# Peptides against a protein of PDB entry 4GXB, part 205

Target 1, 277 residues: chain A of PDB entry 4GXB
Amino acid sequence: VPTEEVSLEVLLSNGQKVLVNVLTSDQTEDVLEAVAAKLDLPDDLIGYFSLFLVREKEDGAFSFVRKLQEFELPYVSVTSLRSQEYKIVLRKSYWDSAYDDDVMENRVGLNLLYAQTVSDIERGWILVTKEQHRQLKSLQEKVSKKEFLRLAQTLRHYGYLRFDACVADFPEKDCPVVVSAGNSELSLQLRLPGQQLREGSFRVTRMRCWRVTSSVPLPSGSTSSPGRGRGEVRLELAFEYLMSKDRLQWVTITSPQAIMMSICLQSMVDELMVKKS

## One batch from the design tools (peptide; made by RFdiffusion4, then SolubleMPNN)

Design b2_p28_7_s3 (from b2_p28_7 with E6S T8M S12E D14L D18E S28A)
Fold by OpenDDE base, seed 2:
Structure b2_p28_7_s3 (fold): chain B 277 residues (1-277), chain A 28 residues (1-28)
Amino acid sequence: as target 1 above (277 residues)
Amino acid sequence: LEVDLSKMHSSEVLGDPEVTAKALAERA
């Protein structure tokens, strides 16, 4: 792609558009810096955020595809997909809510966290009771962003990334699940036939390893999940989990977001390593 | 209650169960 000046749209979690003038040859960090400058986000806070490639769903929700890597050219990465559904999103890129304290000290950082959190609640990524929702709304009406975030930090799945409903082979084969990544875990929400909605946790510290597998289904396989056209690539995230003492078991999640899930796992592990150092 | 699925213990999902239930139903 020839080097040209272009206007690139970057979205916040709430769908707010940030237009930045960049070069087509600008790498991820260059674009991130441009976005930060546009938002008046201090340089020392840039590292708390990342650019993500997402697919915007019909309802306006974002399906995270992957984090843009350092070597990528965001303009090329998004435009090469030749679909308006794909967007670049700015989102916080850490897991420990303790880092919110650093970000919240700045007005722009505070606003970004607030906007993200509001969006996550609205999208059901953060789990809230009716009473909690009432409290949050009250704080939102008062525009008490700090208090809002403090309350939100206590909520279930605060800071998690929620994935589209997918399928796992645990606890049962072909079990529909909603996976969320955060707090050094993969949370699986599921409802088995005749059972209540339940949540289980797979802690990254008990994962021996994980892998992403890409496969092309052979035409003969009967499991035509409705809507997957012939020839769609099947992505799976498999991780080997320490179920009990000396008992490892593979768990496989089948999801188009398997890559993003693996990125989250790695990111959570990396953050844990930083904290231990 | 955070429950490790590896222990075959389940906890009721906190928050609005309809959100997750809807998502699961869309996949099923």
Scores: peptide ipSAE 0.082, ipTM 0.662, DockQ to the pose 0.033
Fold by OpenDDE base, seed 1:
Structure b2_p28_7_s3 (fold): chain B 277 residues (1-277), chain A 28 residues (1-28)
Amino acid sequence: as target 1 above (277 residues)
Amino acid sequence: LEVDLSKMHSSEVLGDPEVTAKALAERA
């Protein structure tokens, strides 16, 4: 692609549009810096955020596809897909809520975290009781952003990334699940026939390894997944988990977001390693 | 780091269980 000046749209988590003028040859960091400049985000806070490729659903919800890598050209990455459903989103890129303290000290950082948190609650990514919802609404009405975030930090799945409903082979084969990544874990929510809603926690510290595989279903196979046409690539995330002492078991998640799940796992591990150093 | 053992527990799910239930039903 020839080097040209273009207008690129970057969305915040709440769907707010940020338009930046960039070169088609600008890499991910260049675009991120342009977005930061447009928002008046200080340079020292840029590292707390990343650009993500997402698919926007009909209801405006985001299905995260992957984090944009440093070598990528965001303009080319999004436009090459030739679909208006694909967007670039700015979101915080750390897991430990302790890092919120650094970001919240800046007005722009505070606003970004606030907007993201409000959106995550509205989308049901953060789990909220009726009483907590009342308290959050009161704080929102008062425009008390810091207090709102402090309360939100105590909520279940704060800081998690929620994925689209998918399928796992745990605890039973072909079990529908909702996966969320955060707090150094994968949370699997599911409801088996005749049972109440359950949650399983898989801590990254007990994962020995993981892998992403892609396969093309054979035409003759009963495609048990009604949503995938013949010839669609099937993605799976498999991880080997220490269930108990000296007992390893493979767990497999079948999801179009398997790559994004893997990115989250690696990111959580990396953050843990930084904390240990 | 307390290594939480893989737990599938049926405790009261915090939040609105209908949100998750709806998502699961849409996939089924």
Scores: peptide ipSAE 0.074, ipTM 0.664, DockQ to the pose 0.051
Fold by OpenDDE base, seed 4:
Structure b2_p28_7_s3 (fold): chain B 277 residues (1-277), chain A 28 residues (1-28)
Amino acid sequence: as target 1 above (277 residues)
Amino acid sequence: LEVDLSKMHSSEVLGDPEVTAKALAERA
């Protein structure tokens, strides 16, 4: 693509639009710096955020596709998909809530975390009771951003990325699940027939390895679920998990977001390694 | 006691179970 100046739209988690003038040849970091400058985010806080490619659903919810890599050209990455559903989103890119303290010290950082957290609650990514929801709404009405975040930090799945409902082979084959990544784990929420909602935790520290695979389903006979067109690529995330002493078991998640899940796993592992140093 | 992590802890889902239930139902 020829180097040209273009206007690029970057969304915050709440759907707020940030327009930046960039070159088509600008890499991810260049675009991120432009967004930071537009928001008046200081340079020392840029590293706490990343750009993500997402698909915007009809209800305005974001389905995370992947994190933009350093070598990528965000303008090309989003426009090459030739669909207005795809957006670039700015979001925090760390897992430990302790890093919120660094970000919250700055007004712009505080606003970004607040907007993200409000959105995550509204979308049901952060799990709240009715009472907690009432308390959060009260704080939101008072525009008490710091207190709002402090309360939110105590909530279940704070800081998690929630994926679209998908399928896993655990605990049973073809089990519908909602996967969330955060706090060095994959959380699988599921409801088996006749049972209550359950949650399983897979800690990254007990994963020996993981892989993403793509396959084209062979036109198998009659039992094709009606909605997936013949020939749609199936993505799977498989990880080998230490279930018990000396017992490794493969768990496979079938999801269009398998790549994003793997990125989250690697990111969580990387963060853990930094903390141990 | 090595906690058999294969046992999905039926922890009482702290939160609104309806939100997750709705998401699961949309795929059924």
Scores: peptide ipSAE 0.063, ipTM 0.659, DockQ to the pose 0.042; fails the geometry check
Fold by OpenDDE base, seed 5:
Structure b2_p28_7_s3 (fold): chain B 277 residues (1-277), chain A 28 residues (1-28)
Amino acid sequence: as target 1 above (277 residues)
Amino acid sequence: LEVDLSKMHSSEVLGDPEVTAKALAERA
């Protein structure tokens, strides 16, 4: 691609637009630095954030596709898809809430975390009780960002990334589930007919391995699921999990976001390794 | 055709050494 100056739109988690002038040849870090400069985010805080490729849904929600890699050219990566539904989003890229303390010391960092957290609550990614919701709204009305974040840090699934509804073979075959990644785990939420909401917690420390596979379904005459055309690629994330002492079991998640799930797993493992070092 | 896309990521989780040791012992 010829090197040209272009205007690139990067979105915050709340949909706020940040316009930056970059070169088509600028790599992910170059674009990230340009976004940071536009926001007045200090250089020492840039490493706490990453750029993500997302698909914007009809309701304005973001479906995360993947993290942009260091060698990628964000302008090319997003425009090559030839669809306006794809966007680049800035989001925090660490899992341990302890790192919030470093980011919150700066006004811009605080604002970014606040905006992300508000959005995650509004989208139902962070789980709140009625009373907690009331408290959060009160703090939001007062614009008490630090207190808001301190309360939010105590909430269930704070810092998690929530995926679109998908299917797993656990606890039974073809079970509809909602997967969330965070706090060194995959959380699988499901409700079977006539049963209460259940949550399965799969800690990465109990995963022996994982893999992502891609397959093209054979034209089976009968299962025209109306939404998936006969030629759609099926992505699966499979992981081998230590269910109990001396019992390993494979769990398979079928999702278009299987790649993003695997990126989250690797990222969580990497962060754990840094903490042990 | 099944394509493994995990090659870009470490498929081996350095889990809890105790958990990993137990998992390895079960294969053996």
Scores: peptide ipSAE 0.009, ipTM 0.454, DockQ to the pose 0.050; fails the geometry check

Design b2_p28_7_s4 (from b2_p28_7 with E6S T8M S12R D14E D18A K22E S28A)
Fold by OpenDDE base, seed 1:
Order: C-alpha cells, then sequence, then structure tokens
Structure b2_p28_7_s4 (fold): chain B 277 residues (1-277), chain A 28 residues (1-28)
C-alpha cells in the first residue's frame, strides 16, 4: 500500500467514534498516539490502553478478534478484511484494578474508564445485583464518575473481557459455556440440562501450558457446530490445568475467539510477572 | 487438518517462572 494520509475511525468501548488522520504506513503505536492526542490523553497514560480488532455484531456489541500487534498497520489490518463489521477499538489493556488509580487521576483517563465500565455493565460483562444496579444508576445520574468506578471495582467480573457463547469439553463434552477472562483467570459459566448455573474458575497460575489449534472438519465426521458452515475453520484453545495435587487435565474450548483468549492469558501472565519483579 | 497457532503470539509453556512456581507449590 502506498504511503498516504488517510482518515481512520477508532471506537471507544461505548461506540463513540474517534477520527484520526494517520499515514497508511503508521504502526499500531503511531495510531494509538494519534488517538491519545485527539482525546487529549497524556503521554504517560498511553501505555494503559491498546487497540483491538473487533467484529461489531448486529446489536452493536463487540466480539474481540485480537489485540493489534506492534508491527501491524492498523489501517491496513482493518481495511484488508473488506467488511464494515470489523472495527478498531480502544480499551484499557491491564487487568489489576489497582492501575485504575493511576488512570483516573487524569480527567481524560477517568472518562475513558467510566465510559468503558458503563458499557461493560450495559452489555452484561460486569455482573450486578438489583441493589447494585440501583446504586450505580444513582451515581450515574449524579455524574459521579470516581464513585461510580469505586463501586464498579467491587462488582463481579469487573475488568473482565467477556467472550461470545462457545463450547468446552469440561465438565462434559460439547458443553455450552460463556467464557470471561480477568483477574488472572478464565471463568467458564455453564448450565447443564436440569442443573443450576455453574461457574468454573481456571486460574492462570495453575495452567502448565496452553495452545491454539486450527482445524478443518471433515465432511463425513463430526456434526458441524451450530453457526459454522461445512468446511469452516475451527479454532480451539486447549490448556493443561492442575485440577488437584499431581493431577493435570487438559481442557479444550472451541471458539472463534480462541486466539483472543490466548492473548488474554499471556497478557495476564505477563502482568503477574511484572508485579512479582 | 490440525495446526498449532500458538506461535502467532507468545504463550505460556513449561518453565514460565511466575505461574509455574505457584503451580508447583500447590502440587507440594
Amino acid sequence: as target 1 above (277 residues)
Amino acid sequence: LEVDLSKMHSSRVEGDPAVTAEALAERA
């Protein structure tokens, strides 16, 4: 692609559009800096955010595809897909809520966290009780952003990224699950026939390893998972987990977001390593 | 056809000091 100036749209978590003028040759960090400048976000806070490639669903929700890598050209990455469903989204890129303290000291940082948190609650990524919801609404009406965030930080799955419904082989084969990543874990929510809602917690500290696998189902073999056409690529995330003392077990999640899940796992591990250094 | 895509980005493997140490401690 020839180097030229172009207009690039970057979305916030709430769908707010940020238009930036960049070069087609600008890498991810260059675009991120342009977005930060447009928002008047200080340079020292840029590192708390990242650009993500997402697919916008019909209801306006975002299905996260992957984090844009440093070497990528965001304009090329999104336009090469030749689909208006794909968007670039700015979102916070850390897991420990303690880092919110650094970000929310700045007006722009506070606004970004607030907008993201409101959106995550509205989308059901953060789980709230009826009473908590009432309290959050009251704070939102008062436009008390700091207090809103402080309350939100105490909520179940605050800071988690929620994935689209998918399938796992745990606790049973072909079990429908909703996976969320955050707080150094994968949370698997499931409801088996005749059973109550269950949540399985898989802490990254108990994972020996993980891998992402791509496969093409054979026509004669397994029932195509609902929503995948014949011959479509299947992505799986498999991790080896320490279930109990000296007992390792593989768990496999079948999801088109397997790559994004693995990115989250690595990111959580990296953050833990930084905190321990 | 099955292909491991873990090489597209970094992933934790055996020997990662942060999580492996904790996992090993829990095994003891």
Scores: peptide ipSAE 0.011, ipTM 0.474, DockQ to the pose 0.047; fails the geometry check
Fold by OpenDDE base, seed 3:
Structure b2_p28_7_s4 (fold): chain B 277 residues (1-277), chain A 28 residues (1-28)
Amino acid sequence: as target 1 above (277 residues)
Amino acid sequence: LEVDLSKMHSSRVEGDPAVTAEALAERA
């Protein structure tokens, strides 16, 4: 493909548009650098962010598809899908909130984290009590970004990526769950009829392995994914988890975002390894 | 969104460094 200069739209978590002029041959890092330059984000903070491919829903919410890989050409990756629903989003790409301290030292970094956090709260990714919500709104009205983030860092599922509602075989077969990834875990939240909200916390440090599988459902199979037609590809993330001492159990999540979940798992493991080294 | 934490139950299992090392070795 001939190298050409093109305009690429990259969204922030809140939907703010950043337009950058890039080459069609620019790889993910090149585009990320262009976005950073456009935002006046310093070079030493670029590594705290990544570009993600997402599908924008009707309500403006993002369904994360995958992280763009380093060898990809973001312009080609998004335009080849030939759907305006697909967007490129800039988001922080670390899990430990301790790294927020590094990013918050810079005005632009602070703004990015603030915008992301506000969006995550508004979307219900970060869970808040009524009192916490009041406090957050007060800080937001005052535009006290640092204090806002400090409070947000204490909230349930701060820094988590929330996935679309899906199905798991935990705690029971075909349980509707909401999966979130963060803090070196997968959180599976569910509310069964007549029961309280429950959360299964699966720490990556207790996962022996995980895998993504694709399959075509059988016509007579009881496992027709809601909204998927006959013969559509079904994606599953399965991980083998140390439930107790010397007891491994497989947990399987059926989700079109299984790939993204696996990317999150790997990313969390990688970060932990960096900390341990 | 607003959540009443008193209505939540969390089941957490702490990580095992040995399991992590094994898992990483298997994936290498």
Scores: peptide ipSAE 0.007, ipTM 0.444, DockQ to the pose 0.025
Fold by OpenDDE base, seed 2:
Structure b2_p28_7_s4 (fold): chain B 277 residues (1-277), chain A 28 residues (1-28)
Amino acid sequence: as target 1 above (277 residues)
Amino acid sequence: LEVDLSKMHSSRVEGDPAVTAEALAERA
């Protein structure tokens, strides 16, 4: 791709558009810095955020595809997909809510966290009770951003990334689940026939290993997966989990977001390692 | 055909073995 100056659109979690002038050859960090500058986010807070490639769904929700890597060229990465549904999104890239304290000290950081949190609640990524919702609305009406965040930090799945509905082999084969990553875990929400909503918690600290695999269905194979056309690649995240004493079990999640899930796992592990250092 | 798309990551297993994912799921 020729090096040219372009206007690149980067979205905030709430869909707010940030237009930055960058070079087509600018790497992820360069673009991130440009976005930060546009938002007046101080340099010392840039590291708390990352750029993500997402697919915008019909309802305006974002399906996270992957985190843009340092060597990537965001403009090329998004435009090469040749679909307007793909977007670049700025989002916080840490898991421990303790880091919110650092970010919240800055007006811009506070606003970013607030916008993200509002969006996550609206999208159902953060789970709220009726009473909590009332409280949040009250705080939102008052534009009490700090108080809003403090309350939000106590909510279920605060800081989690919610994935699109997918399939897992836990607790049963071909079980429909909603996976969320956060708080050093994968949360698998499921509702089996005749059962109440359940949540399986898989802590990364109890994962011995994980892997992402892709499979190409053989021509003779019946694509039993609803909505997957012939020849579609099936992505799976599998992790080996310590279920009980001396009992390791593989859990496999079939999802087009398997890569993103693995990125989340790695990111959570990395953060834990940093905290332990 | 199955292909690994990412490097396998190994984590140190820690935590209370009495707390199982199954038990957590049942408590929800």
Scores: peptide ipSAE 0.009, ipTM 0.476, DockQ to the pose 0.059
Fold by OpenDDE base, seed 5:
Structure b2_p28_7_s4 (fold): chain B 277 residues (1-277), chain A 28 residues (1-28)
Amino acid sequence: as target 1 above (277 residues)
Amino acid sequence: LEVDLSKMHSSRVEGDPAVTAEALAERA
């Protein structure tokens, strides 16, 4: 692609648009630095954020596709898809909420975390009780961003990335589940007919390994589920999990976001390794 | 046809030595 100056739109988690002038040849870090400069985010905080490729859904929510890699050219990566539904989003890229303390010390960092957290609550990624919601709204009305974040940090699934509804073979075959990644785990939530909500917590420390596979389903006599027709690529994330002492079991998640899930797993493991070093 | 897309994103996890030891014992 010829090197040209272009205007690139990068979205915050809440959909706020940040327009930056970059070169088509600028790599992910170059674009990230341009976004940081536009927001007046200091250089020492840039590393706490990453750029993600997302698909904007009809309701305005973001389905995360993947993290943009260092060698990528964000302008080319998003425009080559030739669909307006794909966007580039800035989001925090660490899992341990302890790192929020570093980011919150800066006004811009605080604002970014606040905007992301508000959005995550509004989208139901962070789970709140009615009373907690009332408290959060009160703090939001007062624009008490630090207090808002401190309360939010105590909430269930704070800092998690929530995926679109998908299918798993756990606890039984073809179970509809909602997967969330965070706090060094995959959380699988399911509600079977006539049953209460169940949650499977799969800690990355108990995973022996994981893999992502792609396949093309064979023609079956059954009507394909909406969105997965004949000839469509099926992505699966499988991980081998220590369920109990001396009992390993494979768990397989079928999802178009299997790649993003694997990126989250690797990222969580990497962060744990940094903490241990 | 099944294709492995994991490459750099698929790995063995070494996060919990105790769990790893148990997992290895079961596999052996």
Scores: peptide ipSAE 0.009, ipTM 0.475, DockQ to the pose 0.058

Design b2_p28_8_s1 (from b2_p28_8, 15 letters changed)
Fold by OpenDDE base, seed 2:
Structure b2_p28_8_s1 (fold): chain B 277 residues (1-277), chain A 28 residues (1-28)
Amino acid sequence: as target 1 above (277 residues)
Amino acid sequence: DFEYTQEELDKRREELEQLVKEFLESLL
């Protein structure tokens, strides 16, 4: 691709548009720095955020495809898909809420976290009771961003990424599940016929390994993956989990977001390693 | 709980990177 100056649109979690002038040859970090500069985010806080490729749904919700890798050219990555549904989104890229303290010290950082958290609550990624929702709305009306975040940090699935409904082979084959990643775990929510809502927690520290596979379904294949048509690439995330003492079991999730899930796992483990060093 | 080595993590990162590269190449 020839090097050319272009205007690139990057969205915040709330859909706010940030336009940056970049080169088509600029890599992910270059674009991230340009976005940070546009927002007046200080250099020492850039590392707390990342650029993500997402598919915007009809309702405006974002389906995360992947974190843009260091070697990627964001302009090329998004435009090569030849669909206006694909967007680049800026989001925080750490898991431990303790790092919020560093980001919140800066006005721009605070605003970014606030906007993201509001969006995550509105989208149902963060789970709230009626009373908690009332309290959050009151704080939002007062524009008390710090207090809002402090309350939000105590909520269930704060800091999690919620994925689109997909299918897993656990606890039974072809189980519809909603996967969320956060707090060094994958949370699988499911409702089996005639049963109450169940949540399975898979801690990354109990995963021996994980892998992503891609395949093209056979024309005769009866397996339907949500959001994938016949003949489309099927993605799966499989991980080997220590269910009990000396008992390993493979769990496989079939999802178009399998790559993103694996990125989350990698990122969570990386962060844990940093904390232990 | 499992302990991860940096070497293992690097390997997994490389595998993921390769997967993304292959995917991108298929779209170009």
Scores: peptide ipSAE 0.443, ipTM 0.908, DockQ to the pose 0.702
Fold by OpenDDE base, seed 5:
Structure b2_p28_8_s1 (fold): chain B 277 residues (1-277), chain A 28 residues (1-28)
Amino acid sequence: as target 1 above (277 residues)
Amino acid sequence: DFEYTQEELDKRREELEQLVKEFLESLL
């Protein structure tokens, strides 16, 4: 692609548009810095955020495809998909809520976290009771962003990424599940016939290993998901989990977001290592 | 719980990056 100056749109979690002038040849970090500059985010806070490739659904929700890698050219990565549904989103890229304290010290950082958190609640990524919702609304009406975040930090699945409904082979084959990543775990929510909603927690520290595989299903194959086109890549995330003492079991998640799930696992483990060192 | 080494994490990161590269190459 020829090097040209372009206007690139980057979205915040709430759908707010940030337009930046970049080169088509600018790498992910360059674009991130441009976005930070546009927002007046201090340089020392840039590292708390990342750019993500997402698919915007009909309801305006974001399906996270992947974190843009360092080697990627964001303009090329998003435009090569030749679909307007794909967007670049700025989001925080750490897991431990303790780091919110650093970000919240800055007005811009505070605003970013606030907007993200509001969006995550509205989209049901963060789970709230009726009473908690009332409290949050009150704080939102008062525009008390710090207090809002402090309350939000106590909520279930605060800081998690929620994925689209997919399929896992746990606890049994072809189980519909909703996966969320956060707090050093993959949370799998499922409902078996005649059963209550169940949540399985898979802590990353109990994963011996994980891998992503890709395949092209045969058109006549029973393993093809309904609506999958010919030649559409099937992605799976598999991890070997320590279920109990000396009992390892493979769990496989079939999802077009398998890459993103793997990125989350890697990121969570990386953060744990940083905290441990 | 399992312990991770930096070397192992780096290897996994590289594998992930390679996967993404291969995916991108298939689209471009």
Scores: peptide ipSAE 0.441, ipTM 0.908, DockQ to the pose 0.735
Fold by OpenDDE base, seed 3:
Structure b2_p28_8_s1 (fold): chain B 277 residues (1-277), chain A 28 residues (1-28)
Amino acid sequence: as target 1 above (277 residues)
Amino acid sequence: DFEYTQEELDKRREELEQLVKEFLESLL
């Protein structure tokens, strides 16, 4: 692609548009810096955020495809898909809520976290009771951003990334599940017919390894994963988990977001390593 | 609990990057 100056749209979690002028040859960090500059986010806070490729659903929800890698050219990555449903989103890229304290010290950082958290609650990524929701709404009406975040930090699945409904082979084959990544775990939520909501927690520290695989279903092959057309690439995330003492078991998640899930796993482990140093 | 080495993490990162590159190349 020839190097040209272009206007690139980057969305915040709440759908706010940030327009930046970049080169088509600018890498992910270059674009991130441009977005930060546009928002007046200080340089020392840039590392707390990342750019993500997402697919915008009809209802406006974001399906995270992947975190844009360092070598990627964001303009090329998003435009090559030739679909308006694909967007670039700015989001915080750390897991430990303790890092919120660093970000919240800055007005722009505070606003970004606030907007993200409001959106995550509205989308049901953060789980709230009716009473908690009332309290949050009250704080939102008062525009008490710090207090809002402090309350939100105590909520179930705060800081988690929620994925689209997909399929896993645990606890049974072809189980419909909702996967969320956060707090150094993958949370698999499922509701089997006639049963209560169940949650399986898979801590990254108990994962011996994980891998992403891609396959193209054969035209004559049986039903591809629900919602996929014939010929679409099937992605799977498999991880080997220590279920009990000396008992390893493979768990496989079939999802178009398998790459993003693996990125989350990598990111969570990386963060844990940083904390140990 | 498993302890990860930086070497292992780097390897996994490289594998992920390669996967993404392959996808990108298929789109160009």
Scores: peptide ipSAE 0.443, ipTM 0.908, DockQ to the pose 0.706
Fold by OpenDDE base, seed 1:
Structure b2_p28_8_s1 (fold): chain B 277 residues (1-277), chain A 28 residues (1-28)
Amino acid sequence: as target 1 above (277 residues)
Amino acid sequence: DFEYTQEELDKRREELEQLVKEFLESLL
């Protein structure tokens, strides 16, 4: 792609648009820096955020495709998909809520975390009771962002990324599940008809390994699922988990977001390694 | 619990990067 100056739109978690002028040849970090500058986010806080490629759903929610990698050219990555549903989103990229303290010290950082948290609650990524919801709304009405975040930090799945409904072979084959990543785990939630919510927690420290596979389904004649054109790529995340002492079991998740799930696993493990050093 | 080595993590990162590259190439 020829190097040209372009206007690139980057969204915040709440859908706020940030327009930046960048080169088509600018890499992910260059674009991130441009966004930070536009927002007046200080340089020392840039590392707490990342750019993500997302698909905007009909309801306006974001389906995370992947974190943009260092080698990527964000303009090219988003435009190559030739669909307006794909967006670039700025989001925090750490897991330990202790790092919120660093970010919250800055007005811009505080606003970013607040907007993200509000959005995550509205989207049901963070789970709240009725009473907690009332308290959060009260704080939101008062625009008490710090207090709002402090309360939010205590909530279930705070800091988690929730994925679209997908399929896993756990607890049994072809189970519809909702996967969430956070707190050094993958949470697999399952609700079968007429049954209570079941949750499997898979701590990354008990994963021996994980892998993402990409396959093109063979045109098998019979399953006319109309929408799978001949070229749909099937993505799977598989991880080998220590279920009990000396008992390893593979768990496989079939999801278009398998790459993003893998990125989350990598990121969580990386953060744990940093904390242990 | 498993203890990861940096070498192992780097390998996983490389695999992920390669997957992303292959995907991007398929779109061009």
Scores: peptide ipSAE 0.442, ipTM 0.908, DockQ to the pose 0.736

